# Peptides against a protein of PDB entry 2ODG: the designs that were tried, part 98

Target 1, 89 residues: chain A of PDB entry 2ODG
Amino acid sequence: MTTSQKHRDFVAEPMGEKPVGSLAGIGEVLGKKLEERGFDKAYVVLGQFLVLKKDEDLFREWLKDTCGANAKQSRDCFGCLREWCDAFL

## One batch from the design tools (peptide; made by RFdiffusion4, then SolubleMPNN)

Design b2_p28_4_s3 (from b2_p28_4, 13 letters changed)
Fold by OpenDDE base, seed 2:
Structure b2_p28_4_s3 (fold): chain B 89 residues (1-89), chain A 28 residues (1-28)
Amino acid sequence: as target 1 above (89 residues)
Amino acid sequence: KVEELRELAAKGDFEAAKELARLAEEKA
């Protein structure tokens, strides 16, 4: 599997105040839904990722339930956060 | 869904479990 440019752009640097939509797999539609639930920044989703102990199944299920992410979107988002954490945590 | 909640509770991740429970209720 290859990663998207969006993924590479995200994992390349500290996420800082990047919006939730900067996460791989999170487009405009999912981003808006996440924002409506209080997840307006990428680091808020990171927080949830960490609370779930970086567990892929738990996180991807949470993302699906929260914003309706499909399998690819949740996989991309999980992979994005995992690789970011590997680089910066 | 129930199994995920049990797993989180077993790990002491009660806030995460609460969040999943809330989401499940919204879908119901």
Scores: peptide ipSAE 0.024, ipTM 0.547, DockQ to the pose 0.049
Fold by OpenDDE base, seed 4:
Structure b2_p28_4_s3 (fold): chain B 89 residues (1-89), chain A 28 residues (1-28)
Amino acid sequence: as target 1 above (89 residues)
Amino acid sequence: KVEELRELAAKGDFEAAKELARLAEEKA
């Protein structure tokens, strides 16, 4: 499947202080919910991704439980972080 | 227990998330 431009924009450079909404699959609705839970920056979600040892099922389930992400949103977000880590971690 | 850990992880409890990951590795 083809990635989005949002995905490509995120994985192309260090994430720095990018907001959580910069992650592929995370729109305004999910972003606000994540921010309310303390996940205001993309790097905080990255932290959760790493604590879960990059496990796709655990991460996608967490994202669903935390902000109500659907299957596509969680897949896009996971793929975004996975490829970012492959490039920069 | 696993469901409880998931709930804690969803609230930003990284220790719960870490334990969840450990348990998953043991079952794999």
Scores: peptide ipSAE 0.115, ipTM 0.687, DockQ to the pose 0.065
Fold by OpenDDE base, seed 3:
Order: sequence, then structure tokens, then C-alpha cells
Structure b2_p28_4_s3 (fold): chain B 89 residues (1-89), chain A 28 residues (1-28)
Amino acid sequence: as target 1 above (89 residues)
Amino acid sequence: KVEELRELAAKGDFEAAKELARLAEEKA
């Protein structure tokens, strides 16, 4: 499987105050749903990713339950956070 | 219990998420 340019742009630099919609797999629809739940920044989703011990199944299930992400969207988002952590955490 | 924890985690409850992670580690 290949990554998107959106993925590459996110993992290339510190995330700072980037909005949740900057994460790969998170478009306008999912982004708005996440923001409504208080996950407005990428670093808040990162916090959830880390408290779940970076577990792929738990994180992807959480994302599905929280904003209705499908399999590809949750996979892209997980991969984005995993590779960002590998580079900067 | 697990379903309730999943629902709480989906609402942003970090304590619920941590408990889910602990339970998953015990199962693994």
C-alpha cells in the first residue's frame, strides 16, 4: 500500500497546533465530527493514540466509534500517527 | 463492561481508554 501526499506532509515536521483535519484519512466530514467531540487538534488525537499504547486495533476501533471512520480512513490515520511518532517521539 | 468502556473512550474519556488498553494487554 502507498501513502498520500497528505500523509507525507504530516509526518515530515512537528505537528504543533495543526488541526485534526491535517491527519491522513481525516477529511472534512470526519474532522467536523472529531471537533464536535473535542478532538479539534491533531495532538489531541495523538494523545488518544498514545493512551491506547499505539495499538492499531484499539485506535482504529476508537476512531470508527468516535467519528464513523471506515477501514481505509482509520488505516490512513493510524499509519500517519505511527510514522510521526517514529520520527519525533 | 468492555462495551461501556468503548463508549466512554469514544467520548474522549482517557481513563476509559487506559482501562481498555490494560485489558487488551492482559488478553494478549
Scores: peptide ipSAE 0.109, ipTM 0.682, DockQ to the pose 0.064
Fold by OpenDDE base, seed 1:
Structure b2_p28_4_s3 (fold): chain B 89 residues (1-89), chain A 28 residues (1-28)
Amino acid sequence: as target 1 above (89 residues)
Amino acid sequence: KVEELRELAAKGDFEAAKELARLAEEKA
């Protein structure tokens, strides 16, 4: 499987103040739901990713329960954060 | 519970969230 352009754009540079919707797998609908729960920036979701010790199953379950992400969306988001961390942490 | 973990993290209580995440992982 190949990554999306959105994924490549995100992992190519420091995260900064990028909105939560800049994460691969997170569209307008999921982004709004995440914002309502206090996850308005990509770095806040990164924080949750790190709190969960980068565990794929825990993170994807959290994302599903938090904003209703489906399997593909949670996979894309997880992969996006994992690769970003590999590049910058 | 994942929902509780989310709420703690959203409020910035990351230390409590870390502990809950650890416990959840042990049970899995």
Scores: peptide ipSAE 0.024, ipTM 0.507, DockQ to the pose 0.083

Design b2_p28_4_s4 (from b2_p28_4, 10 letters changed)
Fold by OpenDDE base, seed 4:
Structure b2_p28_4_s4 (fold): chain B 89 residues (1-89), chain A 28 residues (1-28)
Amino acid sequence: as target 1 above (89 residues)
Amino acid sequence: TVAELRAAAAAGDFEAAKELALLAEKKA
């Protein structure tokens, strides 16, 4: 699969205080739902990703359960965090 | 139950998420 510019922009630098909506696969709709659950920053979702020990199935399932992400959205988000961690963690 | 852990994790309970990860490791 190919990546989006949004993905490339996110994995290229430390995430700092970037909002959750900066993650690939997370648009306005999903972002608002995540924020309502307390996942307002990308680093909070990163925390979830790490607590789940970077497990793809667990993370994508969680994202679906938490904000209703579809398969593509959860795939894009997982890939975004995985690539970021490979570069900076 | 696993279902309860998933629901808690979706609500922001990181301890529940950690437990899910542990269960996955035991199963694998």
Scores: peptide ipSAE 0.543, ipTM 0.915, DockQ to the pose 0.065
Fold by OpenDDE base, seed 5:
Structure b2_p28_4_s4 (fold): chain B 89 residues (1-89), chain A 28 residues (1-28)
Amino acid sequence: as target 1 above (89 residues)
Amino acid sequence: TVAELRAAAAAGDFEAAKELALLAEKKA
């Protein structure tokens, strides 16, 4: 299994003020739903990821509950944040 | 309950999310 270019673009640099939609697995539909819940920036979702102690099951479940992410979307988003943290945190 | 914590976390309650993580650690 390979990663997307979107994933590679995100994990390659500090996330700064990137919108939530810049996260792998988060398209326009999920991004809008996350924004409606106050998760407008990627770093806010990062905050959730860290509060959940980087636990994959907890994070992916949360993402599903929060914006309706499917298994692939939640997996992609989790992997994106995990690898970003491995590089920069 | 866990269900209530999940619902709260989905609504942006970070304390609820932290509690979920704590519970998971206790189970591990």
Scores: peptide ipSAE 0.520, ipTM 0.911, DockQ to the pose 0.064
Fold by OpenDDE base, seed 3:
Structure b2_p28_4_s4 (fold): chain B 89 residues (1-89), chain A 28 residues (1-28)
Amino acid sequence: as target 1 above (89 residues)
Amino acid sequence: TVAELRAAAAAGDFEAAKELALLAEKKA
């Protein structure tokens, strides 16, 4: 599958203080739900991704449980963080 | 239980998330 421009924009540079909604797969609805749970910055979700040892199944399941992400949304978000880490971590 | 850990992780408990990862590694 091809990546979105949102994905490409995120993986192209250090994430800094970018909001959680900057992550591919995370729109307004999911972003608000994540923020309500304390995951307001992309780097907080990155922290979760790393705590889960970068495991795709665990992360995607967590995202579903936390904000109700569907399969495509969780896939896009996982891919976004994976490729960002490959470039900058 | 795994279900309790998942619920805690979804509520922002990073220690619960860490435990889930360890359990997954042990299972693999």
Scores: peptide ipSAE 0.560, ipTM 0.919, DockQ to the pose 0.065
Fold by OpenDDE base, seed 2:
Structure b2_p28_4_s4 (fold): chain B 89 residues (1-89), chain A 28 residues (1-28)
Amino acid sequence: as target 1 above (89 residues)
Amino acid sequence: TVAELRAAAAAGDFEAAKELALLAEKKA
């Protein structure tokens, strides 16, 4: 399986103040829904990822519950955060 | 309940999310 350029752009550098929509798997629609729930920055979603102990099932389920992400979107987002953490955390 | 914790976590309650993680660890 290959990753998107969006994924590679995210995992290549510190995330800083990047918006939630910069996460792989998070487009305009999902991004707006996440922002409405207070998850406006990628680092807030990172916080959720870490609080869930980096558990894939818990995180992907949360993402589905929170913004309606499908399986591919949640997989892409999880992989994005996992690989970012492997590099920078 | 777990369902209530999931709903709270989806609404931005990080304490609920933390509890979900702890419950998952105990179940595993």
Scores: peptide ipSAE 0.517, ipTM 0.910, DockQ to the pose 0.066

Design b2_p28_5_s1 (from b2_p28_5, 15 letters changed)
Fold by OpenDDE base, seed 2:
Structure b2_p28_5_s1 (fold): chain B 89 residues (1-89), chain A 28 residues (1-28)
Amino acid sequence: as target 1 above (89 residues)
Amino acid sequence: MEEEEEELKKQVEESRKLGEAAVAKALA
């Protein structure tokens, strides 16, 4: 498996106030849907990731149910947050 | 394990509702 440049850019530094769309796997369409549900910042999605105890299946299912993410999108987003946490938590 | 999963699902739902309410308030 390879990671995208978007993934590498996200995991390389503290996320701060980065928008939800900065997460790997989250494009414009998914980003807008997440924002409409109150998940406007990457750190809000991080919060959900942590509430789910970093469980891949639970998080990916949540992401699918919340914004309609497909398997690749949810995988990319999960991997992005997992590796960010490994680096900064 | 299954019970923990159900509790986590409930927490997710609560978080979603909270987020949506916040957005609605911000747009009002």
Scores: peptide ipSAE 0.111, ipTM 0.598, DockQ to the pose 0.086
Fold by OpenDDE base, seed 1:
Structure b2_p28_5_s1 (fold): chain B 89 residues (1-89), chain A 28 residues (1-28)
Amino acid sequence: as target 1 above (89 residues)
Amino acid sequence: MEEEEEELKKQVEESRKLGEAAVAKALA
């Protein structure tokens, strides 16, 4: 599997106040749904990722349940956060 | 383990509810 430029842009630097839509796999549709559920910033989704102990299956299931992410979207988002954590945590 | 997974799911759900409440408060 390869990564997108969006993924590379996200993992390259501290996320700061980046919106949730900056995460790989999270487009306009999913981003709006996440914002409506209180997950408006990338760091809030990071929080859920960490609460789930970085578990791929749990996180991807959560993302699907929360915003309707498909398999590719959840995989891309998970990979994005995992690699960001590898670099900055 | 299944028990741990269920507890984590509960925590995520509570976090979601708190997030939604925070958004609602900010928009009020």
Scores: peptide ipSAE 0.109, ipTM 0.613, DockQ to the pose 0.089
Fold by OpenDDE base, seed 5:
Structure b2_p28_5_s1 (fold): chain B 89 residues (1-89), chain A 28 residues (1-28)
Amino acid sequence: as target 1 above (89 residues)
Amino acid sequence: MEEEEEELKKQVEESRKLGEAAVAKALA
């Protein structure tokens, strides 16, 4: 399958202070819900991804439970963070 | 695996609580 431009833009560079909404799969609705839970920056979600030892099932389940992400949204977000980590960690 | 998963879930929950508390504090 292919990636979105949003994915490519995110994985191409250090994430710095990028908002949580810059993550692939995280739109306005999910972004607001994550922000309300204290996950306002992409690096905070990265933190959860790393705490979960980069496990896809655990992370996608967490994202679903935290903000209501559907299967595609959680897959896109996971893939975004995985590929970013492969490039920059 | 089950013990590790339970520990990971606890860490995520604690992180979430801290995040929510930080937001609330920042807005107070």
Scores: peptide ipSAE 0.083, ipTM 0.588, DockQ to the pose 0.088
Fold by OpenDDE base, seed 4:
Structure b2_p28_5_s1 (fold): chain B 89 residues (1-89), chain A 28 residues (1-28)
Amino acid sequence: as target 1 above (89 residues)
Amino acid sequence: MEEEEEELKKQVEESRKLGEAAVAKALA
């Protein structure tokens, strides 16, 4: 499977103050739900990813429970953060 | 392993609650 352009755009540079919606797999609907839960920036979701020790199953389950992400959305988001961390963390 | 997983879930839940509280405060 290939990554999306959105994924490539995100992992190519420091995330800085990018909104949560800039994460691969996070569209407008999921982004709004995450923002309502206090996850307005991509780095806040990164925080959860790190708290979960980069565990895929735990993170994807959390994302599903928090904003209703489906399997593809959670996979894309996880992969996005994993590759970003591999590059910059 | 199960205990560690449950502890992580608790931490995530606390983080979520803090985030929601912050949003609520900002909107008040």
Scores: peptide ipSAE 0.055, ipTM 0.557, DockQ to the pose 0.073

Design b2_p28_5_s2 (from b2_p28_5, 19 letters changed)
Fold by OpenDDE base, seed 5:
Structure b2_p28_5_s2 (fold): chain B 89 residues (1-89), chain A 28 residues (1-28)
Amino acid sequence: as target 1 above (89 residues)
Amino acid sequence: DEKKKEELEKLVKESEKLGRAAVEKALA
């Protein structure tokens, strides 16, 4: 599968203070829902990803339960964080 | 691996609670 430019932009550099909406798969709708739940920064979602030991199934299920992400959105978000971690952790 | 899943989900919920508190503090 191909990645989006949004994915490439995110994984290319340190995460810093990027908003949660900068994550691939997280658009306006999901971003707002995540922000309402206290996940305003991408690094907070990264935290959950790491707490779940980078497990794809657990993370994608969590994301679905937390903001209503569909299969594609959760896949894109997971892939984004996985590749970022591969580059910077 | 349901036991592991449940334990991790509990941890995530706790971290979420703390995260919300941090956001609220930052916005105060």
Scores: peptide ipSAE 0.119, ipTM 0.645, DockQ to the pose 0.088
Fold by OpenDDE base, seed 1:
Structure b2_p28_5_s2 (fold): chain B 89 residues (1-89), chain A 28 residues (1-28)
Amino acid sequence: as target 1 above (89 residues)
Amino acid sequence: DEKKKEELEKLVKESEKLGRAAVEKALA
């Protein structure tokens, strides 16, 4: 499968203060739920990604439990953060 | 492995609490 333009846009530059909704796989619905849980910025989700040692299964499970992300959404979000970290971390 | 997962989950929960507190502080 190919990545989305949203994915490519996110991994192309430092994330700075980008909102959580800028992450691939995170739309308006999931974004609002994440914001309600204190994850208003993409870098806060990055923090959880790093706390979980960049583990795909742990992160995707966390995302599902936190905001109800489905398999595709969690996969897209994980891939987005993984590639961003590969480029900038 | 499961123990590790539980420990990481606890860390995430604590991090989440701190995150919510930070947002509330910023909005106060």
Scores: peptide ipSAE 0.119, ipTM 0.644, DockQ to the pose 0.089
Fold by OpenDDE base, seed 4:
Structure b2_p28_5_s2 (fold): chain B 89 residues (1-89), chain A 28 residues (1-28)
Amino acid sequence: as target 1 above (89 residues)
Amino acid sequence: DEKKKEELEKLVKESEKLGRAAVEKALA
């Protein structure tokens, strides 16, 4: 499966203070919803990813329930965080 | 700031709940 440029940009460097919308699969709509729920930075979503022990099903379900992410969006976001962690964690 | 505190508390509670679910899943 191929990745987006957005994915590649995110996994290439420490995420620092990047907004939640910088995550692959998270556009403006989902980003706003996540921000409303307190997930304003990518690292907060990373925190949830880690709390869920990097479990794909749990994370993707959480993302769906939290902001309404569809299958592709949740998969892209999961993959983005997984690969970032593989590189930097 | 009370508003920020409240928001953080909500996030923590949700995270803790989901964290427990992850542990339970791993133990199943």
Scores: peptide ipSAE 0.066, ipTM 0.602, DockQ to the pose 0.093
Fold by OpenDDE base, seed 3:
Structure b2_p28_5_s2 (fold): chain B 89 residues (1-89), chain A 28 residues (1-28)
Amino acid sequence: as target 1 above (89 residues)
Amino acid sequence: DEKKKEELEKLVKESEKLGRAAVEKALA
């Protein structure tokens, strides 16, 4: 699957205190909505990803319901977290 | 599978509640 530079930048290093908007698929609009719901850091979204047992369908559905992510945005975000976990978790 | 989905959704909701509370506390 084709990835963006944003994706590559995120999965290349520990996420630390990176904002939620640093996740692939999460732009300014989705980032603001997530922040308003208490998801201000990428690691908080990672937490939901892990609570959902890394399940793609459940995570992408959650992301859609939480911030209105479309199919591409949720796919990009899922892939970003999956590959980060493969590298660092 | 539906049972698992419901259980996970409950956990997510609890997590979101705690997250929002933490943000509100920080802003108070």
Scores: peptide ipSAE 0.114, ipTM 0.640, DockQ to the pose 0.082

Design b2_p28_5_s3 (from b2_p28_5, 15 letters changed)
Fold by OpenDDE base, seed 3:
Parts: structure tokens; sequence; C-alpha cells
Structure b2_p28_5_s3 (fold): chain B 89 residues (1-89), chain A 28 residues (1-28)
């Protein structure tokens, strides 16, 4: 399956202080919910991704529970972080 | 402390609690 331009833009460079909404699969609705829970930066979500040992099922379930992400949104977000880590971690 | 610092501490605490809960669930 193909990736979005948003995904490609994110994985192309260090994430620095990018907001959580810059992650693929995280739109305005999910972004606001994540920010309200303290996950305001992409690197905070990255931290959770790493604590869960990059496990797809655990991360996607966490994202669903935390902000109500659907299957596509959680898949896109997971793929975004996985490929970013492959490039920069 | 400043209101800005109070707000930041609240947000950090929210994230911490949710992260810990997620880990606990994953290990259960």
Amino acid sequence: as target 1 above (89 residues)
Amino acid sequence: MSEELKKLKEEVEKARKLGEAAVAKALA
C-alpha cells in the first residue's frame, strides 16, 4: 500500500519540535485529543512507541485507547514512526 | 510557580499517567 505525502514529509528529516499533528494519521481531531492528554509533540508519541518496544499491535491499541484513532489512522501513525526510526534512530 | 509552569506540569503528568497505564495494560 502507498503512503501519504504527510508521511513522506515526516520521515524525510529529524522531527525536532514538530507538533503531534505532523504525524501521518494524526489529523486535527486526533491531534487535539492527544494534546489534551499531554502528547503535544511528535517526540512524546515517539517515546510511547519506544516504551512499547516498537510493537505494532500494542502501539496501535494504545493510540486507539488514547485518542480514538481508527484502524487506518493508527496504521499510518505506526508506519510513520517505524520508518522515521529506521532512518534516524 | 508561574501559571505557565503549572500548566506544563499538568500536561506532563497527564502524559505520564497515560503512558504508565498503557505499559501496565501491555504487560497484563
Scores: peptide ipSAE 0.073, ipTM 0.554, DockQ to the pose 0.058
Fold by OpenDDE base, seed 4:
Structure b2_p28_5_s3 (fold): chain B 89 residues (1-89), chain A 28 residues (1-28)
Amino acid sequence: as target 1 above (89 residues)
Amino acid sequence: MSEELKKLKEEVEKARKLGEAAVAKALA
């Protein structure tokens, strides 16, 4: 298992006002869908991640239902937020 | 699945739905 550069870039620093598309696994297509649902910033998705108690299955299911993320995309996004939290929470 | 886990997931699901509704309302 390896991580992407996008993942490493995200987990390396506080996320601040980074757009939702900065999250690993979230490209332009998923990003636009998330933005349309009010998840325009990465920290809004972080909020949902935390509300779901950092549960992988719940979060990945939510992401799939919300923006149509596939298994890899949801896994990458989950891993990105998990490792960010490990570093900064 | 344990009863504890079942209850937790149920509560989390409620919170999830409320959160989504709040976001949707803010966008309306």
Scores: peptide ipSAE 0.094, ipTM 0.587, DockQ to the pose 0.063
Fold by OpenDDE base, seed 2:
Structure b2_p28_5_s3 (fold): chain B 89 residues (1-89), chain A 28 residues (1-28)
Amino acid sequence: as target 1 above (89 residues)
Amino acid sequence: MSEELKKLKEEVEKARKLGEAAVAKALA
């Protein structure tokens, strides 16, 4: 599989205060839904990713349940956070 | 308490509840 430019941009540097919408797989629609649920920053979603022990199935299921992400969106988001953690955690 | 702080607390509480529910489900 290939990654998007959005993915590459996110994993290239510390995420800081980047909005949740900067995560790969999280567009305008999903971003707004996540923000409405209190996940306004990428690092808040990172927190959930870590609480779920970086488990792909658990995280992708959570993302689906929380904002309605489809399989591709949840896969892209998971991959984005996994690779970011590999680089900076 | 400012309106901004109130909104922030509400957002954090929503996120916390969702996170806790997800963890509880994962551990069940």
Scores: peptide ipSAE 0.077, ipTM 0.559, DockQ to the pose 0.059
Fold by OpenDDE base, seed 5:
Structure b2_p28_5_s3 (fold): chain B 89 residues (1-89), chain A 28 residues (1-28)
Amino acid sequence: as target 1 above (89 residues)
Amino acid sequence: MSEELKKLKEEVEKARKLGEAAVAKALA
C-alpha cells in the first residue's frame, strides 16, 4: 500500500513532543477531538497503541470510538504507529 | 494548585478513563 508523506515524515524520526495531529490519518478534526479527550501528544496515542498490544482491530476500534475516525483514518494512524515502533522500539 | 496544573490533571484523567475503557472492552 502507498503511504502519505505525513506518514513518512512521522516514522522517520523520534516523535518527541509532536502533537497528536502529526500522526497519519489524524487531521485537524480528529486531532481536536483527541486533544479534548486528553490525547494531545502523539506519544499519548502511542501509549494506547502499546497498551492494546499493537493489535490493529482493537486500536482502530478505540480510535473510532474516541474521535470518530473512519476506516481509512484509523488504518493510516495504526500503520503510522506500527512502523514507528518497528523503527524505534 | 495552579490553573495550569488543574487543567493538566483533567486532561490526564480523561485519557486515563478512555484508556481503561478500551482495555476493559478488549478483555470483555
Scores: peptide ipSAE 0.066, ipTM 0.536, DockQ to the pose 0.059

Design b2_p28_5_s4 (from b2_p28_5, 14 letters changed)
Fold by OpenDDE base, seed 3:
Structure b2_p28_5_s4 (fold): chain B 89 residues (1-89), chain A 28 residues (1-28)
Amino acid sequence: as target 1 above (89 residues)
Amino acid sequence: MEEEEEELEELVEKSTELGKAAVEKALA
């Protein structure tokens, strides 16, 4: 399996004020649900990722419980944040 | 396992409350 262009675009630079929908695996549907829960920026989801100690199972379960992400969506989002952290954190 | 799931559910609830409040406060 290869990463998407969306993933590559996100991990290539500091995320700044990018909306939550910029994260790989987060489309319009999941993005709207996350925004309704107060997770409107990618850095807010990054914060949750870090609170969960970058644990894949905990983060993917949290994402599922928060916005209804399926296995692929949560995997893509996790991978996106993991690789971004490897580059910039 | 059940305790960890309960803690996760509590964290999700708290994060949701704080997130909603933060967005409302920012008015952005």
Scores: peptide ipSAE 0.098, ipTM 0.615, DockQ to the pose 0.079
Fold by OpenDDE base, seed 5:
Structure b2_p28_5_s4 (fold): chain B 89 residues (1-89), chain A 28 residues (1-28)
Amino acid sequence: as target 1 above (89 residues)
Amino acid sequence: MEEEEEELEELVEKSTELGKAAVEKALA
């Protein structure tokens, strides 16, 4: 399967202060819900990803429970963070 | 694995609370 341009843009460079909405799979609706829960930056979600030891099932379940992400959205977000970590962590 | 999942869930909940507090502090 091919990745989105949004995914490619995110994994290509350091994360810095990018907003949570820069993550693949995180649109405006999910982004706002994450911000309301204190996850305003992509690096905060990265923190959760790392706390969960990069486990796909735990992370995707957390994302679903936290902001209502569907299967595709959670998969896209997980893949985005996994590939970013492979490149920069 | 169940115990590890429960511990991780608790840690995520605490992290969420701290995240909210950090945002509020930054905006004060």
Scores: peptide ipSAE 0.053, ipTM 0.544, DockQ to the pose 0.087
Fold by OpenDDE base, seed 2:
Structure b2_p28_5_s4 (fold): chain B 89 residues (1-89), chain A 28 residues (1-28)
Amino acid sequence: as target 1 above (89 residues)
Amino acid sequence: MEEEEEELEELVEKSTELGKAAVEKALA
């Protein structure tokens, strides 16, 4: 499995106030949909990821249901948050 | 506004369901 530069950029440092669109797999379209649902910051999505106990299937299902993420987008986003947590939690 | 509120309620319900499932799965 390969990661994007966007993924590497995100997992390299504390996320702080980074917008939700900074997450791997979250482009402009998904980012706007997430923002409309109150998930404007990456840390809000992180919160959901943690509430779901870092479970891949549950998180990816939630992301799909919330913003219409496809399999690749949800996988990329999950991987991004998982690796960030491995580094910083 | 009503549609947006309904969408949010649906989202919260689904998120809660998944959260509960995650807890159960983690405890198993």
Scores: peptide ipSAE 0.031, ipTM 0.576, DockQ to the pose 0.087
Fold by OpenDDE base, seed 4:
Structure b2_p28_5_s4 (fold): chain B 89 residues (1-89), chain A 28 residues (1-28)
Amino acid sequence: as target 1 above (89 residues)
Amino acid sequence: MEEEEEELEELVEKSTELGKAAVEKALA
């Protein structure tokens, strides 16, 4: 399976203060919804990912319920955070 | 503002439930 350039750009460096929309799978629509719910930075979503013990099913379900992410979007976002954690956590 | 607070409370509740499920799953 190939990753997007957006994924590669995100996992290549510490995320710092990157906006939530920098996460793979999170476009403008999902990004705005997440921001409205207090998830304005990528690290806040990372926090949720970690609280959920990096569980794929739970995280993807949370993302779907929180911002309406579809299967591909939630998969891309999960993979992005997983690989970032593998590199930096 | 009241609607936004209600939505946030609902999300926090759902997140908490999923968090508890994650802990339970990790302990199994």
Scores: peptide ipSAE 0.025, ipTM 0.523, DockQ to the pose 0.085

